Peptides against a protein of PDB entry 6B4E. Designs and how they scored, part 70

Target 1, 295 residues: chain A of PDB entry 6B4E
Amino acid sequence: TNFDKISKMFWHYKDKIAQIKQDIVLPIKKADVNVRNLLSRHKRKINPKFGQLTNSNQQLFKIQNELTQLINDTKGDSLAYHWILNFIAKAVVHQAETEVRVKPESALPLGKLTLYLLVQFPELQELFMARLVKKCPFVIGFTCEIDTEKGRQNMGWKRNNENKWEDNTSYDERMGGILSLFAIITRLQLPQEFITTTSHPFPIALSWHILARICNTPLNLITNTHFVILGSWWDAAAVQFLQAYGNQASKLLILIGEELTSRMAEKKYVGAARLRILLEAWQNNNMESFPEMSP

## One batch from the design tools (peptide; made by RFdiffusion4, then SolubleMPNN)

Design b2_p15_5_s2 (from b2_p15_5 with A1M D10E D13P)
Fold by OpenDDE base, seed 1:
Structure b2_p15_5_s2 (fold): chain B 295 residues (1-295), chain A 15 residues (1-15)
Amino acid sequence: as target 1 above (295 residues)
Amino acid sequence: MIEELLSLDEVPPLL
């Protein structure tokens, strides 16, 4: 694994976040009042839609259409368009941090919606990845030390209103939620209308990179969070990953489930114990996936 | 198993 390349990717997206703030977020504050009012109305209409997702494809398609219309209404102003896409990127990640965190299977409808939007509005892709990497560097297999303030910040740790770091469980759950969403996106097929015209923007190969990069991460940097997010990834994508890569996938699942957990056994990580249970379930031909959505 | 770690850098072909 070329960790220098991964670091460059990480910092690219960190820089992109700074650019988004400078070029999109801040300029809108000075935009025409009509534009600001439009965006405010659209924000209010868009924000609840992510929470309106259910295990229904019919509901998904409704929301897709509504969001498409709302986004298209902004295309007359490039800055407004990019602002609304950046807002959506933030909202999707926030939904992963909150809803997917507590209900992992909700990643499926959210992921389907997100993938649709990523294809329908290509400019969302960089905005979304930048937000993902900022919030959860694990999505690109980036890891650094967390014994420093800067290290924790880089790994997406938050501080509360008292300037205290979030508890480990909260961090683990948030990272798991975000990673679940990303994993789902990588394993979803493109919507039927796009299969012949567009390549998948975040294909299953990105899941391979996550697992491979974690396996190659120096053991002194491996934490409980790594195992938590691997477990979240497993629930979200392991079945489809095996379908995609076959025996090569199996080898990698064994590496994370057996080898990596064994190497870290002394740490007695709860996340590692869960990952071993998932491995054992698979070995017993009982690998579970999220339920498919209803019509 | 360690030798298998080195090969992880390349994504295998899809089935």
Scores: peptide ipSAE 0.313, ipTM 0.823, DockQ to the pose 0.241
Fold by OpenDDE base, seed 5:
Structure b2_p15_5_s2 (fold): chain B 295 residues (1-295), chain A 15 residues (1-15)
Amino acid sequence: as target 1 above (295 residues)
Amino acid sequence: MIEELLSLDEVPPLL
């Protein structure tokens, strides 16, 4: 693993976040009052939609159509269009941090919606990836030390209004929620209307990179969070990952489930214990996936 | 097993 390349990618997306603020978020505050009013109305209509998702494909398609219309209404102004897409990117990640965190299977409808929007509106891809990397660097297999304030910030740790760091459990669960969403996106097939015309923007190969990069991470940087997000990834994508890569996938799952957990056994990480249980379930031919959505 | 870790950066072909 070339960690220098991963670091460069990480900082690229950090710079992109700064650029988004400068070129999209701040300029819109000075935009025409009609544009600002339009965006305010659209924001209020868009924001609840992510929480209205269920395990129903019918409900998913309804929300897809509603969001598509709302986004298309902004295309007459490039700045307004990019502002709405950036808002959506933030809202999707926020939904992963809150809803998927407590109900992992909710990643499936959210992932389907997100993938549809990423293909329908290609400009969303960089905005979304930048937000993901900022909030959860694990999505690109980036890890740094967390002994410093800067290191914690880089790894997506939050401070409250009193400048106190979030609890370890809260951080682990948020990272797991975001990673679950990303894992789902990587293993989903494109919507039927796009399969022949468009390549998958975040394919299953990105899941391979996550696992491989974590396996190659220096052991002194491996924390409970790494095992938590691996477990979240496993629940979300392991079945489809095995279907995609076969024996090569099996080898990598054994590396994370057996070898990496064994190397870190002295730490007694709760996340590692869960990952071993998932490995054992697979070895007993009892690997489960999230249930398919209803019609 | 260790030798396989060094080549993990290369994504295998899809089945």
Scores: peptide ipSAE 0.313, ipTM 0.821, DockQ to the pose 0.244
Fold by OpenDDE base, seed 4:
Structure b2_p15_5_s2 (fold): chain B 295 residues (1-295), chain A 15 residues (1-15)
Amino acid sequence: as target 1 above (295 residues)
Amino acid sequence: MIEELLSLDEVPPLL
């Protein structure tokens, strides 16, 4: 694994966040009052839509159409269009941090919606990826030390109003929620209307990179969180990953489930214990996936 | 086991 390349990718997206602030977020504050009013109205209409998702494809399609219309209404102004896409990117990641963390299966409808929007509006892709990497560097297999304040910040740790770091459980759950969403996106097929016309923007290969990069991460940097997010990934994508890569997938699943957990056994990580259970379930022909959405 | 994988840095072909 070329860790320098991963680090460069990480910092690219960190810089992209700064660029988004400078080129999109700050300029809109100086935009015409009509544009600002339009965006405020659209923001208010868009924000509830993510919470309206259910395990229903009909409801998903309704929301897709509503969001598509709302986004298209902004295309006449490039700055407004990019602002609304950046808002959507932030809202989707926030939904993963709040809803998916407590209900992992909700990643499926959210992931389907997100994938549709990523294909329909290609400019969303970089905005979304930058937000993902900022919040959960695990999505690109990036890891750094968390012994420093800067290291914790880079790994997406939050501080409260008293400058106290969030507890480990809260961090693990948030990372798991975000990673579940990303994993789902990588394993979803493109919507039928796009399958023959475009390539998948975040294909299953990105899941391979996550697993491979974590396997090659120096053991002194491996934490409970790594196992938690691997477990979240497993629930979200392991079945489809096996379908995609067959025996090569099996080898990699064994590496994370058996080899990596065994190497870290002395740490007695709870996340590692869960990942071992998932491995054992698979070995017993009891690998589960999220339920498919209803019509 | 790692030795039996194609380089982990290389994504294998899809089935």
Scores: peptide ipSAE 0.310, ipTM 0.822, DockQ to the pose 0.244
Fold by OpenDDE base, seed 3:
Order: sequence, then C-alpha cells, then structure tokens
Structure b2_p15_5_s2 (fold): chain B 295 residues (1-295), chain A 15 residues (1-15)
Amino acid sequence: as target 1 above (295 residues)
Amino acid sequence: MIEELLSLDEVPPLL
C-alpha cells in the first residue's frame, strides 16, 4: 500500500474543505438578500427530507423528485447551486452520524437517495467526498496516530463546547454510521435510467481499497474503531462484495475477520469480537444483509 | 507482509 498517496488524497480533501468555506460558504453570506432568502427557504425544505426516508421505494422516489426540483431551482446562480449541494453533502453525512449509527439498515434508503443525487448532480461528488473524508477518513483507508490533538482532529474526533473530547463509544458509533452509508453507496447499482450512460461515481472498488488499506495499516495504529467500522462495512456490503470479486473477496474477508483480529487479540477490542462473530456466521452459511426495500 | 501474499493494492477484476 502506498501510504504517501493516501496521505496526499487525505490532505487534498482537507484543502477542498477549506476551499469550499472560502469560495462557497463565506461568499453567500454577502450575496444578494433574495438569494440568501431563497437558500434559507430551500434549506428548511431540504433538511426534513432525509429523516422522512423509510424502507419504501415509493417514498424514496417521492423524496428524490422533491429534492431534484429544489436543487434545480438554484441552477440559475452558480454560487447558490454549489451552496445547496454543499449543504446536502453535510446533511447526508449528518444523517449517517445520527440515524444510521443507531439504525444501520437506514443506510440503504439514504444510500439510494445519495447515489441518485450524486449522478443527477455531478458537482455533488467532490463536495460529498470532501465531507466524508473530513468526518470519517476511514472511507479512503487513511489512519494516523490519535495520541496528539492534531491526530485526533485528523481522524474526525469531536470536541464539545467545553473542549472535551467525545467518548470512545460515541466516536465509534459515528464512524460506523458514516462508513455504513459509504459502503452501501459503493455496492448499490446505478438506477436503471443511468446504467448505460453513466459510470458509478463511487464503485465497489472503493470498498476493496478500504479493506486492503486497513489490512496493511501498521498494527500500532489499529484501534477498536477500525474493527467497529469493518463490522459496519460487513453488515452493509459483504454479500455484494463477495458477488463482485468472488474468491478474492473471500480471501480479504478472512484477512480482516480472522488474521487481523488474531493479531490484535491481546487488546481485547469489543469491535474485534463482533467481527469474529460475523466471520463465524459467514462460515456457517448465515451471512446476513439488510432487507430489500418495499415497493 | 500481507501485501506479498495477496497484492492487496491491486483491485481484482469484477466477476
């Protein structure tokens, strides 16, 4: 694994976040009052939509159409359009941090919605990826030390208003929620209307990169969080990953489920214990996936 | 290391 390349990618997206703030978020505060009012109204309409998702495809299609209209209303002003897409990118990741963390199966409708928007509005792709990497660098297989304040910040740890770090459980659950969403996106097929005209913006190969890069991460940098997010990925995508890569997928699943957990056994990580249970379930021909959505 | 056994840096072809 070329860790220098991964680090360059990580810092590229960190720089992109800074650029978004300077070129999109801050300028809109000085924009015309009519533009600011439009965006305020759209923000209020868009925010509830992500929480209105259910296991129903009918409800998904309704929300897709509503969001498409709201986004299209901003296309006449490039700054407004990019602002609303950046808002959506932030809102989707926030939904993963809050809802998916407690109900992992909710990643499926959220992932379908997100993939649809990423294809319909290609400018969302870079904005979304930058937000993902900032919040959960595991999505590109990036890991650094967390024994420093800067290291913790780089790995997406939050501080409260009293400058206290979040607890380990909260961090693990947030990372698991975000990674569940990303894993779902990577394993979803494009909507039928796009299959012949568009390449998948975040294909299943990105899941391969996550697993491979974690397997090659120096063991002194491996934490409970790595196993938690691997378990979250497993629930979200392992079945489809096996379908995509066959025997090569099986080898990689054994590496994370057996070899990596065994190498870290002395740490007694709860996330590692769960991952071993998932491996054993698979070995017993009982690999579970999220249920398909209703019509 | 694990890299020598599986060439993990290269994504295999899709089935």
Scores: peptide ipSAE 0.307, ipTM 0.816, DockQ to the pose 0.249

Design b2_p15_5_s3 (from b2_p15_5, 4 letters changed)
Fold by OpenDDE base, seed 3:
Structure b2_p15_5_s3 (fold): chain B 295 residues (1-295), chain A 15 residues (1-15)
Amino acid sequence: as target 1 above (295 residues)
Amino acid sequence: MIDELLSLDEVPPLL
């Protein structure tokens, strides 16, 4: 694994976040009052829709159509269009941090919606990836030390208003929620209307990179969080990953489930114990996936 | 370390 390349990718997206703030978020505050009012109204209409998702495909299609219309209303102004897409990118990641963390199966409808929007509005792709990497560097297999304040910040740790770090459980759950969403996106097929005309923007190969890069990460940098997000990925995508890569997938699942957990056994990580349970369930032909959505 | 079993750097072909 070329860790220098991964580090360059990480910093590219960190720089992209700074660029988005400078070129999109700050300029809109000085934009015409009519544009600001339009975006405020659209923001209020868009934000609730992510929480309105259910296990129903009918409800998903309704929300897709409503969001498509609301986004299209902004295309006449490039700054407004990019602002609304950046807002959506932030809102989707926030939904993963709040709802998916406590109900992992909710990643499926959210992932389907997100994938549709990523294909329908290609400019969302860079905005979304930048937000993902900022919030959860694990999505590109990036890891650094967390013994420093800067290291913790780089790995997406939050501080409260009193400058106190979040607890380990809260961090682990947030990272798991975000990773569940990303894993779902990577394993979903494109909607039928796009499958012949468009390549998948975040294909299953990105899941391979996550697992491979974590396996090659120096053991002194491996934490409980790595095992938590691997477990979240497993629930979200392991079945489809095996379908995609067959025996090669199987080898990689054994590497994370058996070899990596065994190497870290002295740490007694709760996330590692859960990952071993998932491995054992698979070995007993009881690998579970999220249920398919209803019509 | 894990490099001996699989060149994990290369994504295998889809089935």
Scores: peptide ipSAE 0.371, ipTM 0.836, DockQ to the pose 0.245
Fold by OpenDDE base, seed 2:
Structure b2_p15_5_s3 (fold): chain B 295 residues (1-295), chain A 15 residues (1-15)
Amino acid sequence: as target 1 above (295 residues)
Amino acid sequence: MIDELLSLDEVPPLL
């Protein structure tokens, strides 16, 4: 694994976040009052939509159409358009940090919605990936030392108003929620209307990179969080991953489920224990996936 | 231990 390349990718997205602030977020504060009012109204309409998702495809399509209309209303002003897309990117990741964290299967409708928007509005792709990498570097298989303040910040750790780090459980759950969403996106098929005209913006190959890069991560950098997010990935995408890559997928699942967990057994990580259970379930032909959405 | 494992860096072909 070329970790230098991964680091360059990580910093590219960190720089993109800074660029977004400079070129989108700050300029809109100086924009025409009518534009600011439009965006405020749209923000209020868009924000609740992600929480209105259910296991219903009918509800999904309704929300897709509503969001599409709201986004299209901003296309006449490039800055407004990019601001709305950046807002959506932030809102989707926030939904993963909150809802998917507590209900992993909610990643499926959220992932379907997100994939639709990523294809319908290509400019969302870089905005979304930048937000993902900032919040959860695991989505590109990036890991750094967390013994330093900067290392923790780079790995997406939050501090409260008292400058206290979030607890390990909260961090693990947030990372798991975000990774679940990303994993779902990577394993979803494009909507039928796009299959012949558009390439998948975040294909299943990105899941391969996540697993491979974690397997090659120096063991001294492996934490409980790595196993938690691997377990979250497994629930979200393992079935489809096996369908995509067959025997090669099986080898990689064994590497994370057996080899990596065994190498870290002395740490007694709860996440590793869960991943071992998932491996054993698979070996017993009991691999589970999220339930399909209703019509 | 990375035997003849295809470089994990190379994504295998889709089935």
Scores: peptide ipSAE 0.373, ipTM 0.835, DockQ to the pose 0.240
Fold by OpenDDE base, seed 4:
Structure b2_p15_5_s3 (fold): chain B 295 residues (1-295), chain A 15 residues (1-15)
Amino acid sequence: as target 1 above (295 residues)
Amino acid sequence: MIDELLSLDEVPPLL
């Protein structure tokens, strides 16, 4: 694994976040009052839509259409359009940190919605990926030390208003929620209207990279969080990953489930224990996936 | 590494 390449990718997206602030977020504050009012109205309409998702495809399609219309209404102003897409990127990741965190299966409708929007509005892709990497570097298989404040910040740790770091459980759950969403996106088929005309923006190969890069991560950098997010990924995508890559997928699942957990056994990580259970369930022909959405 | 695994950096072809 070329860790320098991964590091460069990580910093690329960190720089992109800074660029978004300078080129999109700050300029809109000085934009015409009519544009600001439009965006304020759209923000208020868009924000609740993510919480309105259910396990229903009918409800999903309704929300997709509503969001598509709202986004299209901004296309006459490039800055407004990019601002609303950046808002959506932030909102989707926030939904993963909150809802998917506590209900992992909610990643499926959220992922379907997100994938639709990513294809329908290609400019969302870089905005979304930058937000993902900032919040959860695991999505690109990036890991650094967390013994320093800067290291923790780079790995997406939050501090409260008292400058106290979030607890390990909260961090693990947030990372798991975000990773579940990303994993779902990577394993979803494109919507039928795009499948013959567009390449998948975040294909299943990105799941391969996550697993492979974690397997090659120096063991001294491996934490409980790595196993938690691998478990979250497993629940979200392992079935489809096996379908995609067959025997090669099996080998990689064994590497993370057996080999990596065994190498870290002395740490007694709870996340590793869970991942071992998932491996054993698979070995017993009991690998589960999230339930399919209803009509 | 498990013997016979392609370099983990190389994504295998889709089935």
Scores: peptide ipSAE 0.374, ipTM 0.838, DockQ to the pose 0.239
Fold by OpenDDE base, seed 1:
Structure b2_p15_5_s3 (fold): chain B 295 residues (1-295), chain A 15 residues (1-15)
Amino acid sequence: as target 1 above (295 residues)
Amino acid sequence: MIDELLSLDEVPPLL
C-alpha cells in the first residue's frame, strides 16, 4: 500500500473543503437577496427529504424526483447550483452520522438516493467525497495517530461546545454510520436509466481499497474504530463484495476477520470481537445482508 | 499484512 498516495488524497480533499468554503459557502452570503431567498427556500424543502426515506422504492423515487426538481431550479446560477449540491453533500453525510448510526439498514435507501444524485449531478461527486473524507477518512483507508489534537481532528473527531472530545462510542458509531453509507454506495448498481451511459462514480473497487489499506495499516495505528467500521462495512457490503470478487474477496474478508483481529487480540477491542462474530457467521453460511427495499 | 496469494494493492477483476 502506498500510504504517501493515500495521504496526498486525504490532503487533496481537506484542501477541497477549504476551497468549497472560500469559493461557494462564503460568496453566497454576499449574493443577491433573491438568490439567498431561493436557496433558503430550497434548503428548507430539501432538509426533510432525507428523513422521509423508508424501505420503499416508491418513496425513494418520489424523493429523487423532488430533489432533482429542486436542484434543477438552481442551475441558472452556477454559484447557487454548487451551493445547493454542497448543502446536499453535507446533509447526506449528516444523515449518515445520525440516522444510519442508529439504524444501519437505513444506509440502503440513503445510498440509493445518494448514488442517483451523484450520477444525475456529477458536480456533486467531488463535493460529496470531500465531505466524506473530512468526516470519515476511513472511506479512503487513511489512518493517522490520534495521540495529538491535530491527529484526532484529521481522523474526524469532534469536540463539543466545551472543547471536550466526543466519547469513543459516539465517534465509533458516527464513523460506522458514514462508512455504512459509503459501503452501500460502492456496492449498489447504477439506476437502470444510467447503466449503459455512465460509469459508476464510486465502484466496489473502493471497498477493496478500504479493506486492503486497513490490512496494511501499521498495527500501532489500528484502533477499535477500525474494527467498528469494518463491521459496519461488512453488514453493508460483504455479500455483494463476495459476489463481485469471489475467492479474492474471501481472502480479504479472512484477512480482516481472522488475521487482523488475531494480531490485535491483546487489545480486546469490542469492535474486533464483533467482526470475529461476523466472520464466524459467514463461515457457518449465515452471512446476512440488509433487507431489500420494497417496491 | 502480507498475503502470499494476493497483492492487496491490486484490485482483482470483477467476476
Scores: peptide ipSAE 0.372, ipTM 0.837, DockQ to the pose 0.244

Design b2_p15_5_s4 (from b2_p15_5, 4 letters changed)
Fold by OpenDDE base, seed 3:
Structure b2_p15_5_s4 (fold): chain B 295 residues (1-295), chain A 15 residues (1-15)
Amino acid sequence: as target 1 above (295 residues)
Amino acid sequence: MLEELLSLDEVPPLL
């Protein structure tokens, strides 16, 4: 694994976040009052939509159409358009941090919605990826030390208003929620209307990169969180990953489920214990996936 | 290392 390349990618997206703030978020505060009012109204309409998702495809299609209209209303002003897409990118990741963390199966409708928007509005792709990497660098297989304040910040740890770090459980659950969403996106097929005209913006190969890069991460940098997010990925995408890569997928699942957990056994990580249970379930021909959505 | 087992840096072809 070329860790220098991964680090360059990580810092590229960190720089992109800074650029978004300077070129999109801050300028809109000085924009015309009519533009600011439009965006305020749209923000209020868009925010509830992500929480209105259910296991219903009918409800998904309704929300897709509503969001498409709201986004299209901003296309006449490039700054407004990019601002609303950046807002959506932030809102989707926030939904993963809050809802998917407690109900992992909710990643499926959220992932379908997100993939649709990523294809309909290509400018969302870079904005979304930058937000993902900032919040959960595991999505590109990046890991650094967390024994420093800067290291913790780089790995997406939050501080409260009293400058206290979040607890380990909260961090693990947030990372698991975000990674569940990303894993779902990577394993979803494009909507039928796009299959012949568009390449998948975040294909299943990105899941391969996550697993491979974690397997090659120096063991002194491996934490409970790595196993938690691998378990979250497993629930979200393992079935489809096996379908995509066959025997090569099986080897990689054994590497994370057996070899990596065994190498870290002395740490007694709860996430590692769960991942071993998932491996054993698969070995017993009982690999579970999220249920398909209703019509 | 684990790299010797799977050449993990290269994504295999899709089935």
Scores: peptide ipSAE 0.316, ipTM 0.819, DockQ to the pose 0.248
Fold by OpenDDE base, seed 5:
Structure b2_p15_5_s4 (fold): chain B 295 residues (1-295), chain A 15 residues (1-15)
Amino acid sequence: as target 1 above (295 residues)
Amino acid sequence: MLEELLSLDEVPPLL
């Protein structure tokens, strides 16, 4: 693993976040009052939609159509269009941090919606990836030390209004929620209307990179969070990952489930214990996936 | 196992 390349990618997306603020978020505050009013109305209509998702494909398609219309209404102004897409990117990640965190299977409808929007509106891809990397660097297999304030910030740790760091459990669960969403996106097929015309923007190969990069991470940087997000990834994508890569996938699952957990056994990480249970379930031919959505 | 770790950067072909 070339960690220098991963670091460069990480900082690229950090710079992209700064650029988004400068070129999209701040300029819109000075935009025409009609544009600002339009965006305010659209924001209020868009924001609840992510929480209205269920395990129903019918409900998913309804929300897809509603969001598509709302986004298309902004295309007459490039700045307004990019502002709405950036808002959506933030809202999707926020939904992963809150809803998927407590109900992992909710990643499936959210992932389907997100993938549809990423293909329908290609400009969303860089905005979304930048937000993901900022909030959860694990999506690109980036890890740094967390002994410093800067290191914690880089790894997506939050401070409250009193400048106190979030609890370890809260951080682990948020990272798991975001990673679950990303894992789902990587293993989903493109919507039927796009399969022949468009390549998958975040393919299953990105899941391979996550696992491989974590396996190659220096052991002194491996934390409970790494095992938590691996477990979240496993629930979300392991079945489809095995279907995609076969024996090569099996080898990598054994590396994370057996070898990496064994190397870190002295730490007694709760996340590692869960990952071993998932490995054992697979070895007993009892690997589960999230249930398919209803019609 | 260790030798396989060194080649993990290369994504295998899809089945």
Scores: peptide ipSAE 0.317, ipTM 0.825, DockQ to the pose 0.245
Fold by OpenDDE base, seed 2:
Structure b2_p15_5_s4 (fold): chain B 295 residues (1-295), chain A 15 residues (1-15)
Amino acid sequence: as target 1 above (295 residues)
Amino acid sequence: MLEELLSLDEVPPLL
């Protein structure tokens, strides 16, 4: 694993976040009042849509159509269009941090919606990835030390209004929620209408990279969070990952579930214990996936 | 290293 390349990718997306602020978020504050009013109305209509997702494909398609219309209404102004897409990118990640965190299976409808939007509006891809990497660097297999304030900030740790770091459980759960969403996106097939015309923007290979990069991460940088997000990934994508890569997938699952957990056994990480349970369930032919959505 | 157990730098082909 070339960690210099991963670091370059990480900083690329950090720079992209700064660029988004400079070129999209700040300029819109100076835009025409009609544009600002339009975007304010659209924001209010868009924001609740993510919470309206259920295990129903019919409901998913309804939300897809509603969001598509709302986004298309902004295409006449490039700045407004990019602002709405950036808002959506933020909202999707926020939904992962809140809802998927507590209900991992909700990643499936959210992931389907997100994948649809990523294909329908290609400009969303870079905005979304930048937001993901900022919030959860694990999505690209990036890890740094968290013994410094800057290190914690780079790894997506938050401080409250009292300048206190979030607790470890809150951080772990947020990272797990975001990673669950990303894992789902990587293992989903494109909607039927796009299969012949578009390549998958975040294919299953990105799941391989996450696992491989974590396996090759220096052990002194491995934390409980790494095992938590691996467990979240496992629940979200392990079945489909095995279908995609077969024996090679099996080897990698054994590496994370057995070898990596064994190497870190002295730390007694709760996330590692859970990952071992998932490995054992698989070995007993009891690997589960999220339930399929209803028609 | 875990990389020695599996060539992790390259994504294998899809089945």
Scores: peptide ipSAE 0.317, ipTM 0.823, DockQ to the pose 0.246
Fold by OpenDDE base, seed 4:
Structure b2_p15_5_s4 (fold): chain B 295 residues (1-295), chain A 15 residues (1-15)
Amino acid sequence: as target 1 above (295 residues)
Amino acid sequence: MLEELLSLDEVPPLL
C-alpha cells in the first residue's frame, strides 16, 4: 500500500473543503438577494427530504424527482447550483451521522438516493467525497495517529462546546454510520436509466481499497474504530462484494475477519469481537444483507 | 495469506 498516495488524497479533499468554503459558501453570502432567497427556500424544501426516506422504492422515486426538480431550478446560476449541491452533500453525510448510525439498514434508501443524485449531477461527486473524507477518513482507507489534537481532528473526532472530545462510542457509531452509507453506494447498481450511459462514480473497487488499506495499516495505528467500521462495511456490502470478486473477495474477508482480528486479539476490542462473529456467521453460511426495499 | 493475494493495492477483475 502506498500510504503517501493515500495521504495526498486525504489532504486533497481537506484542501477541497477549504476551497468549497472560499469559492462557494462565502461568495453566496454576497450574492444577489434574489439568489440568496431562492437558495433559502430550496434549502428548506430539500432538508426534510432525507428524513422522509423509507424502505419503499415508490417513496424513493418520489423524493428523487422532487430533489431533481429543486436542483434543476438552480442551474441558471452556477454559484447557486454548486451551493445547493454542497448543501446536499453535507445533508446526506449528516443523515448518515444521525440516522444510519442508529439504524444501519437506512443506509440503503439513503445510498440509492445519493447514487442517483451523484450520477444525475456529476458536480456533486467531488463535493460529496470531500465531505465524506473530512468526516470519516476511513472511506479512503486513511489512518493517522490520534495521540495529538491534530491527529484526532484529521480522523474526524469532534469536540463539544467545552472543547472536550466526544466519547469513543459516539465516534465509533458516527464513523460506522458514514462508512455504512459509503459501502452501500459502492455496492449498488446504477439506476436502470444510467447503466448503459455512464460508469459508476464510486464503484465496488473503492470498497476493496478500504479493506486492503486497513489490512496494510501499521498495527500501532489500528483502533477499535477500524473494526467497528469494518463491521459496518460487512453488514452493508459483504454479500455484494463476494459476488463482485469471488475468491479474491473471500481471501480479503478472511484477512480482515480472521487475520487482522487475531493480530489485535490482545487489545480485546469490542469491534473486533463483533467482526469475528460476522466471519463465523459467514463460515456457517449465514451471511446476512440488508433487506431489499419494498416496491 | 497476504502472499496469495495479488498485491492488495491492485483491485482484482470483476467476475
Scores: peptide ipSAE 0.318, ipTM 0.826, DockQ to the pose 0.244

